# Peptides against a protein of PDB entry 6FBK, part 36

Target 1, 90 residues: chain A of PDB entry 6FBK
Amino acid sequence: EDTGVRVELAEEDHGRKSTIALRLWVEDPKKLKGKPKDNGAIEFTFDLEKETPDEVAQEMIESGFFHESDVKIVAKSIRDRVALIQWRRE

## One batch from the design tools (peptide; made by RFdiffusion4, then SolubleMPNN)

Design b2_p18_1_s2 (from b2_p18_1, 5 letters changed)
Fold by OpenDDE base, seed 2:
Structure b2_p18_1_s2 (fold): chain B 90 residues (1-90), chain A 18 residues (1-18)
Amino acid sequence: as target 1 above (90 residues)
Amino acid sequence: SKPKRVFRRLSVEEARKL
């Protein structure tokens, strides 16, 4: 599924720590809440052991970056990238 | 309660940097 939201590593991952830096890009401008001038990406940390994509996505919505209706799309995008990172660590 | 999560909004130029 193409969510229109892309998540990538904001740092090199050597599989040494549980916390990673991620960047979330929005390819669908309709998903951007408001009209921020700095809309390249949203950077945040994610703890692979303690946090869930759904929780982080909800916090992002509560912070005002996205509409409530897009929380699951954001969560899925984070989940897909996190899963890929974890698979590559094996 | 847990602390507020930090989200950093980046420009396109800044976001292209690793």
Scores: peptide ipSAE 0.705, ipTM 0.915, DockQ to the pose 0.776
Fold by OpenDDE base, seed 1:
Structure b2_p18_1_s2 (fold): chain B 90 residues (1-90), chain A 18 residues (1-18)
Amino acid sequence: as target 1 above (90 residues)
Amino acid sequence: SKPKRVFRRLSVEEARKL
């Protein structure tokens, strides 16, 4: 599924630490809550051992970046990227 | 209570750098 939300590494992953920097950008402007001037990406850290995509997505919604109805889309986008990163580390 | 997660909003130009 193409969620219209892209998550990429904000740093080079050497597979050495559990915490990674991610950047999330939205291709569908309707998914962005409000009209932020800086709409290139949202950068955040993600702990591969302690955190879950759903929890981080929920925090992003609570911070006002997205509508509550889009939480699962955001979570899926994070999950897909995280899964890929973890797969490459194996 | 857990600390508030930090989300950094980037411009398009900043986002393109990586």
Scores: peptide ipSAE 0.704, ipTM 0.915, DockQ to the pose 0.700
Fold by OpenDDE base, seed 5:
Structure b2_p18_1_s2 (fold): chain B 90 residues (1-90), chain A 18 residues (1-18)
Amino acid sequence: as target 1 above (90 residues)
Amino acid sequence: SKPKRVFRRLSVEEARKL
């Protein structure tokens, strides 16, 4: 599924720490809420051991980056990237 | 209550950099 949201590593992953830096950018302009001055990406940390994509996505919505209706799309995008990172660590 | 998560807005140019 093409969510229109892309999540990438914001740092090199050497597989040694549980917290990673991620960047999320939106391909579909209508998914961005408001008129952000900086719209290239949203950078944040994610704890692979303690946090969930759904929780982080909800926090992103609460921070005003996206509409409530897009929370699951954002969560899926984070989940897919996190799963890939974890898979590559095996 | 839980602490507020930090989100950093980046420009397109910044986002292209690792």
Scores: peptide ipSAE 0.706, ipTM 0.915, DockQ to the pose 0.729
Fold by OpenDDE base, seed 4:
Structure b2_p18_1_s2 (fold): chain B 90 residues (1-90), chain A 18 residues (1-18)
Amino acid sequence: as target 1 above (90 residues)
Amino acid sequence: SKPKRVFRRLSVEEARKL
């Protein structure tokens, strides 16, 4: 599913630590209720062992980057990338 | 209460860099 939100690694992953740097940007602003001015990214850390996409997404909403109605879209985007990272680590 | 997560807004140019 194309959410219009992209999440990628902000660093090279050697599979050696649980915390990774991620960057999230909106490629299709029409898929979110916000009005992104640019296609810049939001950088943040994610602990693969301690954190969940839903929790981090909610924190991003609370920080004012997106509306509450977009939390599941953001969470899915993070989840998709995290799943891929974990898959490649195995 | 919990520590507030840090989110860093990057420019397009910065976002293209690793």
Scores: peptide ipSAE 0.705, ipTM 0.916, DockQ to the pose 0.711

Design b2_p18_1_s3 (from b2_p18_1 with S1A E6Q I12V K17I)
Fold by OpenDDE base, seed 2:
Structure b2_p18_1_s3 (fold): chain B 90 residues (1-90), chain A 18 residues (1-18)
Amino acid sequence: as target 1 above (90 residues)
Amino acid sequence: AKPKRQFKLLSVEEAKIL
């Protein structure tokens, strides 16, 4: 489903390393319960082997980027992109 | 304790450059 949150690769993925650079931003704020603190994008690294979308989403909430009620939708957006990346790597 | 995750903030314009 469309979470309203977009996650894209911030770099070319050659499928060589476990860490990737991701960029996340709100494409449709109406999909979120809370109001994001920024309308730009958040760039971060994600370890495909060690980290989980839920944990990263929680860290974003803790950092104040999103309301706690939106943790699952944020996590899903990351999960969906990560799954796609992993699929293409196979 | 677990180190705080590094988050880089980009403007809307910067976000479109991929």
Scores: peptide ipSAE 0.668, ipTM 0.889, DockQ to the pose 0.770
Fold by OpenDDE base, seed 4:
Parts: C-alpha cells; structure tokens; sequence
Structure b2_p18_1_s3 (fold): chain B 90 residues (1-90), chain A 18 residues (1-18)
C-alpha cells in the first residue's frame, strides 16, 4: 500500500554496516490524518540490528514531526524501505 | 531512559539530492 510517505537511502549502501542513513518525507499529505509541521525531509540513522521502525516513528511523533495518529503509517513506510534494503543485501 | 534521537531537517530541494 502507498503510505504517501517516502523513505530513501541518504547514502550508498554497500551492505557492510548495520547502521544506515535514511531520508523521510511526505509525498501525499492526504494519506495522513494530521498535518506535518514541515514539508521538507527528515534525515536520520537507523540500526538494522538494534532498532525498529515503530521506535523511530514514535520518536518522530515525540519530536513533533507528525500527529500521533499517524505513527503506524510512518512506521510502515520505514519498515517497507528497511525490508527492501535487507532484501537487496541478501 | 535514552537520549533523544538526532534528526536532521532538509528542505524539499535538499531531499531530492540523494
């Protein structure tokens, strides 16, 4: 499903380290229940072995980037990208 | 307890530069 939230690698992935740089932004705000405070992108690191999409999404909400009602859609966006990255690595 | 995650904010234009 198209979440309306895009997540991409912010660096080239050579599949050597567990930590990757990701960039997240909203492409279709209609998919969200709330209105994001900023229309730019959020760049962050994600540890493929130690962290979860839900944790990061929750931290984004706590930081004020998204409404709490959108935590799951944000988490799904991250999860989908992370899964894709891992599929490419294997 | 853990420290706050670091988030870097980019403009729409910067976001396109991958």
Amino acid sequence: as target 1 above (90 residues)
Amino acid sequence: AKPKRQFKLLSVEEAKIL
Scores: peptide ipSAE 0.668, ipTM 0.889, DockQ to the pose 0.777
Fold by OpenDDE base, seed 1:
Structure b2_p18_1_s3 (fold): chain B 90 residues (1-90), chain A 18 residues (1-18)
Amino acid sequence: as target 1 above (90 residues)
Amino acid sequence: AKPKRQFKLLSVEEAKIL
């Protein structure tokens, strides 16, 4: 599913660390119920072993980047990218 | 309480430079 939210690696991943840098931005705002506060990108670190997409997405909502109604779509976007990264590491 | 997550904001132009 195209969530309209894009998540990419913000650094090269050599598969050595559990922590990676990710960059997230809205590519298609029409897919979201709310209106994001910013049209740029959000860069953050993600621990592949300790953190979950749902928790990070919730933190983004709490920080005011997205409306609470979009937490699941944001989480899915992060999850999808994280899954790809993990698959590449294997 | 857990510490607040750090988020770095980038411009649209910076966002696409990967």
Scores: peptide ipSAE 0.668, ipTM 0.889, DockQ to the pose 0.775
Fold by OpenDDE base, seed 5:
Structure b2_p18_1_s3 (fold): chain B 90 residues (1-90), chain A 18 residues (1-18)
Amino acid sequence: as target 1 above (90 residues)
Amino acid sequence: AKPKRQFKLLSVEEAKIL
């Protein structure tokens, strides 16, 4: 599904650690509330064992990057990428 | 209270660099 939000690995995944670096950028400017540098990307770490996409998405809202109404879209984008990463590790 | 998550803002050009 095209959410208008892209999430990709910000590092090469060797499948050795639970923590990975992710990079999120928005293709639909209407979804941006805050001002990432020139609408570039937001980079962050994600622990595959301890954290959830919903929690991280909510933290992004709390930080002012997105509107509350877009939290589920952001969470889905993170979830889909995380699921793919985990699938490739199997 | 949980600690604040760290987010790094990248420019468009920085975002293209993996």
Scores: peptide ipSAE 0.683, ipTM 0.904, DockQ to the pose 0.716

Design b2_p18_1_s4 (from b2_p18_1 with K2R E6V L9K I12V)
Fold by OpenDDE base, seed 5:
Structure b2_p18_1_s4 (fold): chain B 90 residues (1-90), chain A 18 residues (1-18)
Amino acid sequence: as target 1 above (90 residues)
Amino acid sequence: SRPKRVFKKLSVEEAKKL
């Protein structure tokens, strides 16, 4: 599924630590809340052992980056990338 | 209450850099 949200690694993954740096950017400007000054990316860390995509997505909504109606789309995008990262580690 | 998560805004140019 094309969510219109892209999530990529913000660092090289050597598979040695549970915390990874991710970058998220939106291809559909309608998914960005308010009037964003730019369409760059949001960088954040994600703990593969302790955190969930749903929690992080909700925190992004609380921070004002996205509309509440898009929380599941954001969460899915993070989840899909995290799954790929974990798959490559195994 | 847990601490607020840090989100860093990057420009398009910065976002393209690994």
Scores: peptide ipSAE 0.686, ipTM 0.907, DockQ to the pose 0.771; fails the geometry check
Fold by OpenDDE base, seed 4:
Structure b2_p18_1_s4 (fold): chain B 90 residues (1-90), chain A 18 residues (1-18)
Amino acid sequence: as target 1 above (90 residues)
Amino acid sequence: SRPKRVFKKLSVEEAKKL
């Protein structure tokens, strides 16, 4: 599913750290109600061992970047990228 | 009451840089 939200690595992943830097931006502004004001990205860290996409997404909504109803879309976007990162580490 | 997560807003140009 194309959520219209993109999450990418903000650093090169050598597969050694549990914490990674991620960047999230909205490619399709029609996908989310509470989208960022500009076309820039939101940078944050994610602990692959301790944190979940749902938790981080909720915190992002609480910070005011997205509407509350978009939390699952944001979480999915983070989850999709995290899954790819973990897959490549195997 | 855990510490608030840090979110950094980047410009388009900044976001394109690894």
Scores: peptide ipSAE 0.684, ipTM 0.906, DockQ to the pose 0.746
Fold by OpenDDE base, seed 2:
Structure b2_p18_1_s4 (fold): chain B 90 residues (1-90), chain A 18 residues (1-18)
Amino acid sequence: as target 1 above (90 residues)
Amino acid sequence: SRPKRVFKKLSVEEAKKL
């Protein structure tokens, strides 16, 4: 499923750290809360062992980046990328 | 409680860089 939200690695992954830098950008401007001033990306760290995509997505909503109704879309996008990263590490 | 998560906004140009 195309969520319209893209999540990519913000650094090279050598498979050594539990924390990784991720970048999230929205291809569908409708998913951005309010009037988007820029179409850049949101960079953040994610602990592959301790954190969950749902929690991080919720924190993004609470920070005002997205509407509450889009929390699951954001979470899914993060989850999908994290899954790929973890798969490549195996 | 744990600290508030840091979210860094990047421009398009910055986002294109690894």
Scores: peptide ipSAE 0.685, ipTM 0.907, DockQ to the pose 0.772
Fold by OpenDDE base, seed 1:
Structure b2_p18_1_s4 (fold): chain B 90 residues (1-90), chain A 18 residues (1-18)
Amino acid sequence: as target 1 above (90 residues)
Amino acid sequence: SRPKRVFKKLSVEEAKKL
């Protein structure tokens, strides 16, 4: 599924630490709250051992970046990237 | 209570670069 939300590593991953830096950007401008000028990316850290994509997505909603209705899309995008990162580590 | 998560907003140019 193409969520229209892109999540990438914001740093090189050497597979050593549980915390990674991620960047998220949205291709669909309607999914992003605020001014269209704020359509770059959102950078954040994610603890592979302690945190979940759903938690982080919810925090993004609470911070006002996305509509409540898009929380699952955001969570899925984060989840898919995290899964890929974890796969590459093994 | 946990601290509020930090979200850093990047420009388009910054986002395209690692």
Scores: peptide ipSAE 0.684, ipTM 0.906, DockQ to the pose 0.805

Design b2_p18_2_s1 (from b2_p18_2, 7 letters changed)
Fold by OpenDDE base, seed 3:
Structure b2_p18_2_s1 (fold): chain B 90 residues (1-90), chain A 18 residues (1-18)
Amino acid sequence: as target 1 above (90 residues)
Amino acid sequence: MVKRIETEKRTFIVTDKP
């Protein structure tokens, strides 16, 4: 599913640590219900063992990056990328 | 331009839209 939000690794993943660096940005703002901040990209760490995509998405909403109505679509974007990373580590 | 935004749980590094 195309969320309009893209999430990629901000670093090379060697599968050795639980924390990874991610980069998130809006590719298609039409997919979002609200209007996000005019940012180029947001870089952040994510702990594959301790954190959840929903928690990080909530933090982004609270920080004003996205409208509250888009929390789930942002969370899904992060979740989908995290899943791919975890699959590649197998 | 790069901005640093701190939350209780993490830091967000934000770049301006090109």
Scores: peptide ipSAE 0.747, ipTM 0.934, DockQ to the pose 0.729
Fold by OpenDDE base, seed 5:
Structure b2_p18_2_s1 (fold): chain B 90 residues (1-90), chain A 18 residues (1-18)
Amino acid sequence: as target 1 above (90 residues)
Amino acid sequence: MVKRIETEKRTFIVTDKP
């Protein structure tokens, strides 16, 4: 599903550490229910062992990047990328 | 422009829209 939110690795993944750097940005704002901040990209770390996409998405909302109504779409975008990264490691 | 936003759990590096 195209969430309108793109998430990619912000660094090379050598599959050695549980923490990765991700970059997230809005490609299609029309797919979001709320009005996100007009940011180019958001870069952050993600711990594959300790953290969840939902938790990080909530942090972004609390920081004002997205409206609370878009928590699930943001979380899904992160989850989908994380899944691909994990599958690639195997 | 790039700005740093720190939360209790992590830091977000935010860039302006191109």
Scores: peptide ipSAE 0.747, ipTM 0.934, DockQ to the pose 0.739
Fold by OpenDDE base, seed 2:
Structure b2_p18_2_s1 (fold): chain B 90 residues (1-90), chain A 18 residues (1-18)
Amino acid sequence: as target 1 above (90 residues)
Amino acid sequence: MVKRIETEKRTFIVTDKP
């Protein structure tokens, strides 16, 4: 499912550490229910072993990056990318 | 422009839209 939110690695992943750098941005704002901040990209670290996409998405909502109604779509975008990264590590 | 947003749990590095 195309969420309209793109998440990519902000660094090369050598599979050596649980913490990775991610970059997130809105590619298709029409897919969102609310109006997100007009940002180019958001870069952040994510611990593949300790953190969850839902929690990080909630942090972004609380920081005002996205409307509360879009928490699930943001979480899904992060989750989908994290899953791909973890699959590559296997 | 790049902005640093500090939260309780992490830091977000925000880049302005081109």
Scores: peptide ipSAE 0.747, ipTM 0.934, DockQ to the pose 0.728
Fold by OpenDDE base, seed 4:
Structure b2_p18_2_s1 (fold): chain B 90 residues (1-90), chain A 18 residues (1-18)
Amino acid sequence: as target 1 above (90 residues)
Amino acid sequence: MVKRIETEKRTFIVTDKP
């Protein structure tokens, strides 16, 4: 499902560290319920073993990047990319 | 322009919309 939010690796993943660098941005704002902060991209680290997409999405809401009504769509975007990265490591 | 947004758990590096 297209969330309108795109998430990709911000750096090359060699499959050695539990922490990865991600880059997130809004590709289709029409898919969001609220008006997100007008940013080009957001880069952040994500610990594959200790953190969850929902947790990080909540942090983004608290930071004012997205409206609270879009927390789940943001979390899904992160989750889907993280899953692909984890599967690739196998 | 690039901005640094720090939370209790992490730092977000934010770039302005081109």
Scores: peptide ipSAE 0.747, ipTM 0.934, DockQ to the pose 0.706

Design b2_p18_2_s2 (from b2_p18_2, 8 letters changed)
Fold by OpenDDE base, seed 1:
Structure b2_p18_2_s2 (fold): chain B 90 residues (1-90), chain A 18 residues (1-18)
Amino acid sequence: as target 1 above (90 residues)
Amino acid sequence: MVKEIKTKKRTFIVTDKP
């Protein structure tokens, strides 16, 4: 599913640490129910062992980056990228 | 322009759209 939200690594991942740096941005705003803030990108750390995409997405909502109706789509975008990173580490 | 948004758990580094 094309969420319209893109998530990429913000740094090289050598597979050594549980914490990674991610960069997230809206690629297709029409895929979202609400209107997100007009930002170029949002960079943040993510702990592969301790955190969940849903938690981070919720933080973004609370910070006002996205409408609450889009929490699931944002979480999915993060989850999908995290899964790929984890699979690549295996 | 780059700005930071801090939460209790993390810091979001926000870059303005060109």
Scores: peptide ipSAE 0.743, ipTM 0.930, DockQ to the pose 0.723
Fold by OpenDDE base, seed 3:
Structure b2_p18_2_s2 (fold): chain B 90 residues (1-90), chain A 18 residues (1-18)
Amino acid sequence: as target 1 above (90 residues)
Amino acid sequence: MVKEIKTKKRTFIVTDKP
């Protein structure tokens, strides 16, 4: 599913740490229900063992980056990237 | 331009739209 939100590694992943740096941005705003802030990208750390995509997405909503109705879309975009990273580590 | 948005759990580093 194309969420219109893109998430990539902001650093090289050597598979040594549980914490990774991610970069998130809107690629297709038409797929979002609300209008996000006019940001280029959002960079943040994510703990693969302790945190969830839903938690981070909620924090982004509370910070005003996205409309509350898009929390699941944002969470999914993070989840999909995290899953891919985990698969590549195996 | 880059700015930081801090929450209780993390810091978001935000860049302006190109």
Scores: peptide ipSAE 0.743, ipTM 0.930, DockQ to the pose 0.738
Fold by OpenDDE base, seed 4:
Structure b2_p18_2_s2 (fold): chain B 90 residues (1-90), chain A 18 residues (1-18)
Amino acid sequence: as target 1 above (90 residues)
Amino acid sequence: MVKEIKTKKRTFIVTDKP
C-alpha cells in the first residue's frame, strides 16, 4: 500500500546495532487527511528492539509534523520500512 | 535550514523543503 510517506535508512545498516537512523518525508500529500508541515525530511533514530512505529508516529504528531488523523498512516510507513530492514538482517 | 525538535525520547532533525 502506498501511504504517500516515504521512509529510508539515513545510514548504512550493517546489522550490528539495534538502533538505526531513519529519514522520513512526504511524497504524496494527497494521501494524508491533514496538511503536514512542509519539510524536506525528518531524521531520527529507531530502536528495533524497544520501540514501535506507532509510538514514534505519535511523537511526530505531538511535535506537530502531522495531523492527529494521520497517525496510523505515518506508523504504517515506518513499520513497512522497519520490516524490510529486519527481513534483510535475517 | 536544518533545525532540531526534541522530545522526551528522541531528537528529530528537520530540514526545510528546497
Scores: peptide ipSAE 0.743, ipTM 0.930, DockQ to the pose 0.699
Fold by OpenDDE base, seed 5:
Structure b2_p18_2_s2 (fold): chain B 90 residues (1-90), chain A 18 residues (1-18)
Amino acid sequence: as target 1 above (90 residues)
Amino acid sequence: MVKEIKTKKRTFIVTDKP
């Protein structure tokens, strides 16, 4: 599903550590229910072993990057990218 | 411009829209 939110690796993944750097930005704001902050990109670390996409998405909501109604779509975007990264490591 | 937004768990590095 096209969430309108894009998530990519912000660094090369050598598969050696559980923490990765991600970059997230809005490609299609019409896919979101709320109006997000007009940012170019958000970069952050993600621990593949200890953290969940839902938790990180919630942190972004609390920081005001997205509306509450879009927490699930943001979490899905992160989850989908994380899954691809994990599959590539196997 | 690049700015950092820190939470208790992590730091978000935010860039302006180009």
Scores: peptide ipSAE 0.743, ipTM 0.931, DockQ to the pose 0.717

Design b2_p18_2_s3 (from b2_p18_2, 10 letters changed)
Fold by OpenDDE base, seed 4:
Structure b2_p18_2_s3 (fold): chain B 90 residues (1-90), chain A 18 residues (1-18)
Amino acid sequence: as target 1 above (90 residues)
Amino acid sequence: MRKVVETEKRKFIITDKP
């Protein structure tokens, strides 16, 4: 399902490190219930072994990037990209 | 545009959309 939120690798993934760099931004704001604080791309690290999309999404909410009502859609966007990355590593 | 937001766990770097 299209969340309206895009997540891409911010660096090349050689499949050797558990930590990757991601970039996240809103492509279709109409898919969100709230209005994001910024209209830019958010770059951040993600540990494939230790962290979960839901935890990182919560951090973004607490930091004020998104409305609390959109935590699940943000988490799903991260999860979908992370899954693709993990599948490509195999 | 560049903005940095630090949390206890990580740093978020905000830039222009690609």
Scores: peptide ipSAE 0.789, ipTM 0.950, DockQ to the pose 0.942
Fold by OpenDDE base, seed 5:
Structure b2_p18_2_s3 (fold): chain B 90 residues (1-90), chain A 18 residues (1-18)
Amino acid sequence: as target 1 above (90 residues)
Amino acid sequence: MRKVVETEKRKFIITDKP
């Protein structure tokens, strides 16, 4: 499913550390229920071993980046990218 | 643009879309 939210690595992943840098931005705003606060790319760290996409997405909501109704779509976009990164590390 | 939002857990850096 196309979430309309894009998540990419913000750095090269050499598979040596559990913490990675990600960049997230809205590609198709029509797929969001709310209107994002900012119209840029959000760069942030993510610990592959300790954190979950849902928790980080919730943190973004609490920080005001997205509407609460879009927490699941944001979490899914992070989850899909994280899963891909983890699969590539195998 | 460049904006930094810092929480107890992490720092969010907002920049222009790539």
Scores: peptide ipSAE 0.789, ipTM 0.950, DockQ to the pose 0.936
Fold by OpenDDE base, seed 3:
Structure b2_p18_2_s3 (fold): chain B 90 residues (1-90), chain A 18 residues (1-18)
Amino acid sequence: as target 1 above (90 residues)
Amino acid sequence: MRKVVETEKRKFIITDKP
């Protein structure tokens, strides 16, 4: 499902670290219920072993990046990218 | 333009879209 939110690696992944750098931005704002505060890309770290997409998405909401109604769509975007990264590591 | 938002758990760095 196209969330309208894009998540990519912000660094090369050599499959050695549990922590990766991600970059997230809105490609299609019409897919979101609220209007994002910023129109840029958000770069952040993600621990593949300890953290969940839902937790990080919630942090973004609480930080004011997105409306609370969009927490699940943001989380899904992160989850989908993380899954791809993990699959590539196998 | 670069902006940094820091939470208890991590930093969020806002930059221009790729």
Scores: peptide ipSAE 0.789, ipTM 0.949, DockQ to the pose 0.943
Fold by OpenDDE base, seed 1:
Structure b2_p18_2_s3 (fold): chain B 90 residues (1-90), chain A 18 residues (1-18)
Amino acid sequence: as target 1 above (90 residues)
Amino acid sequence: MRKVVETEKRKFIITDKP
């Protein structure tokens, strides 16, 4: 389902490396329980082989980007985009 | 807007929404 959080590639993916650059932002804040501190897009790297969406989402919460109650919705948004990227590589 | 937050594992760069 639509999480209200959008995740896109921050760079062109040639499918050659395990590390990708992603950009994440809130499209529908009403779908979140808390209020994000920043109203911008967050750019970050993600290792397709070593890291998980839950781990990265937790890092964002600990950094103060999102409320702790929204960790699962943030993780899901990352997971869904990562899955699409991996499917396109095949 | 440009803000950088660096954690032990990675760097987060905050910019304007697309």
Scores: peptide ipSAE 0.789, ipTM 0.950, DockQ to the pose 0.944

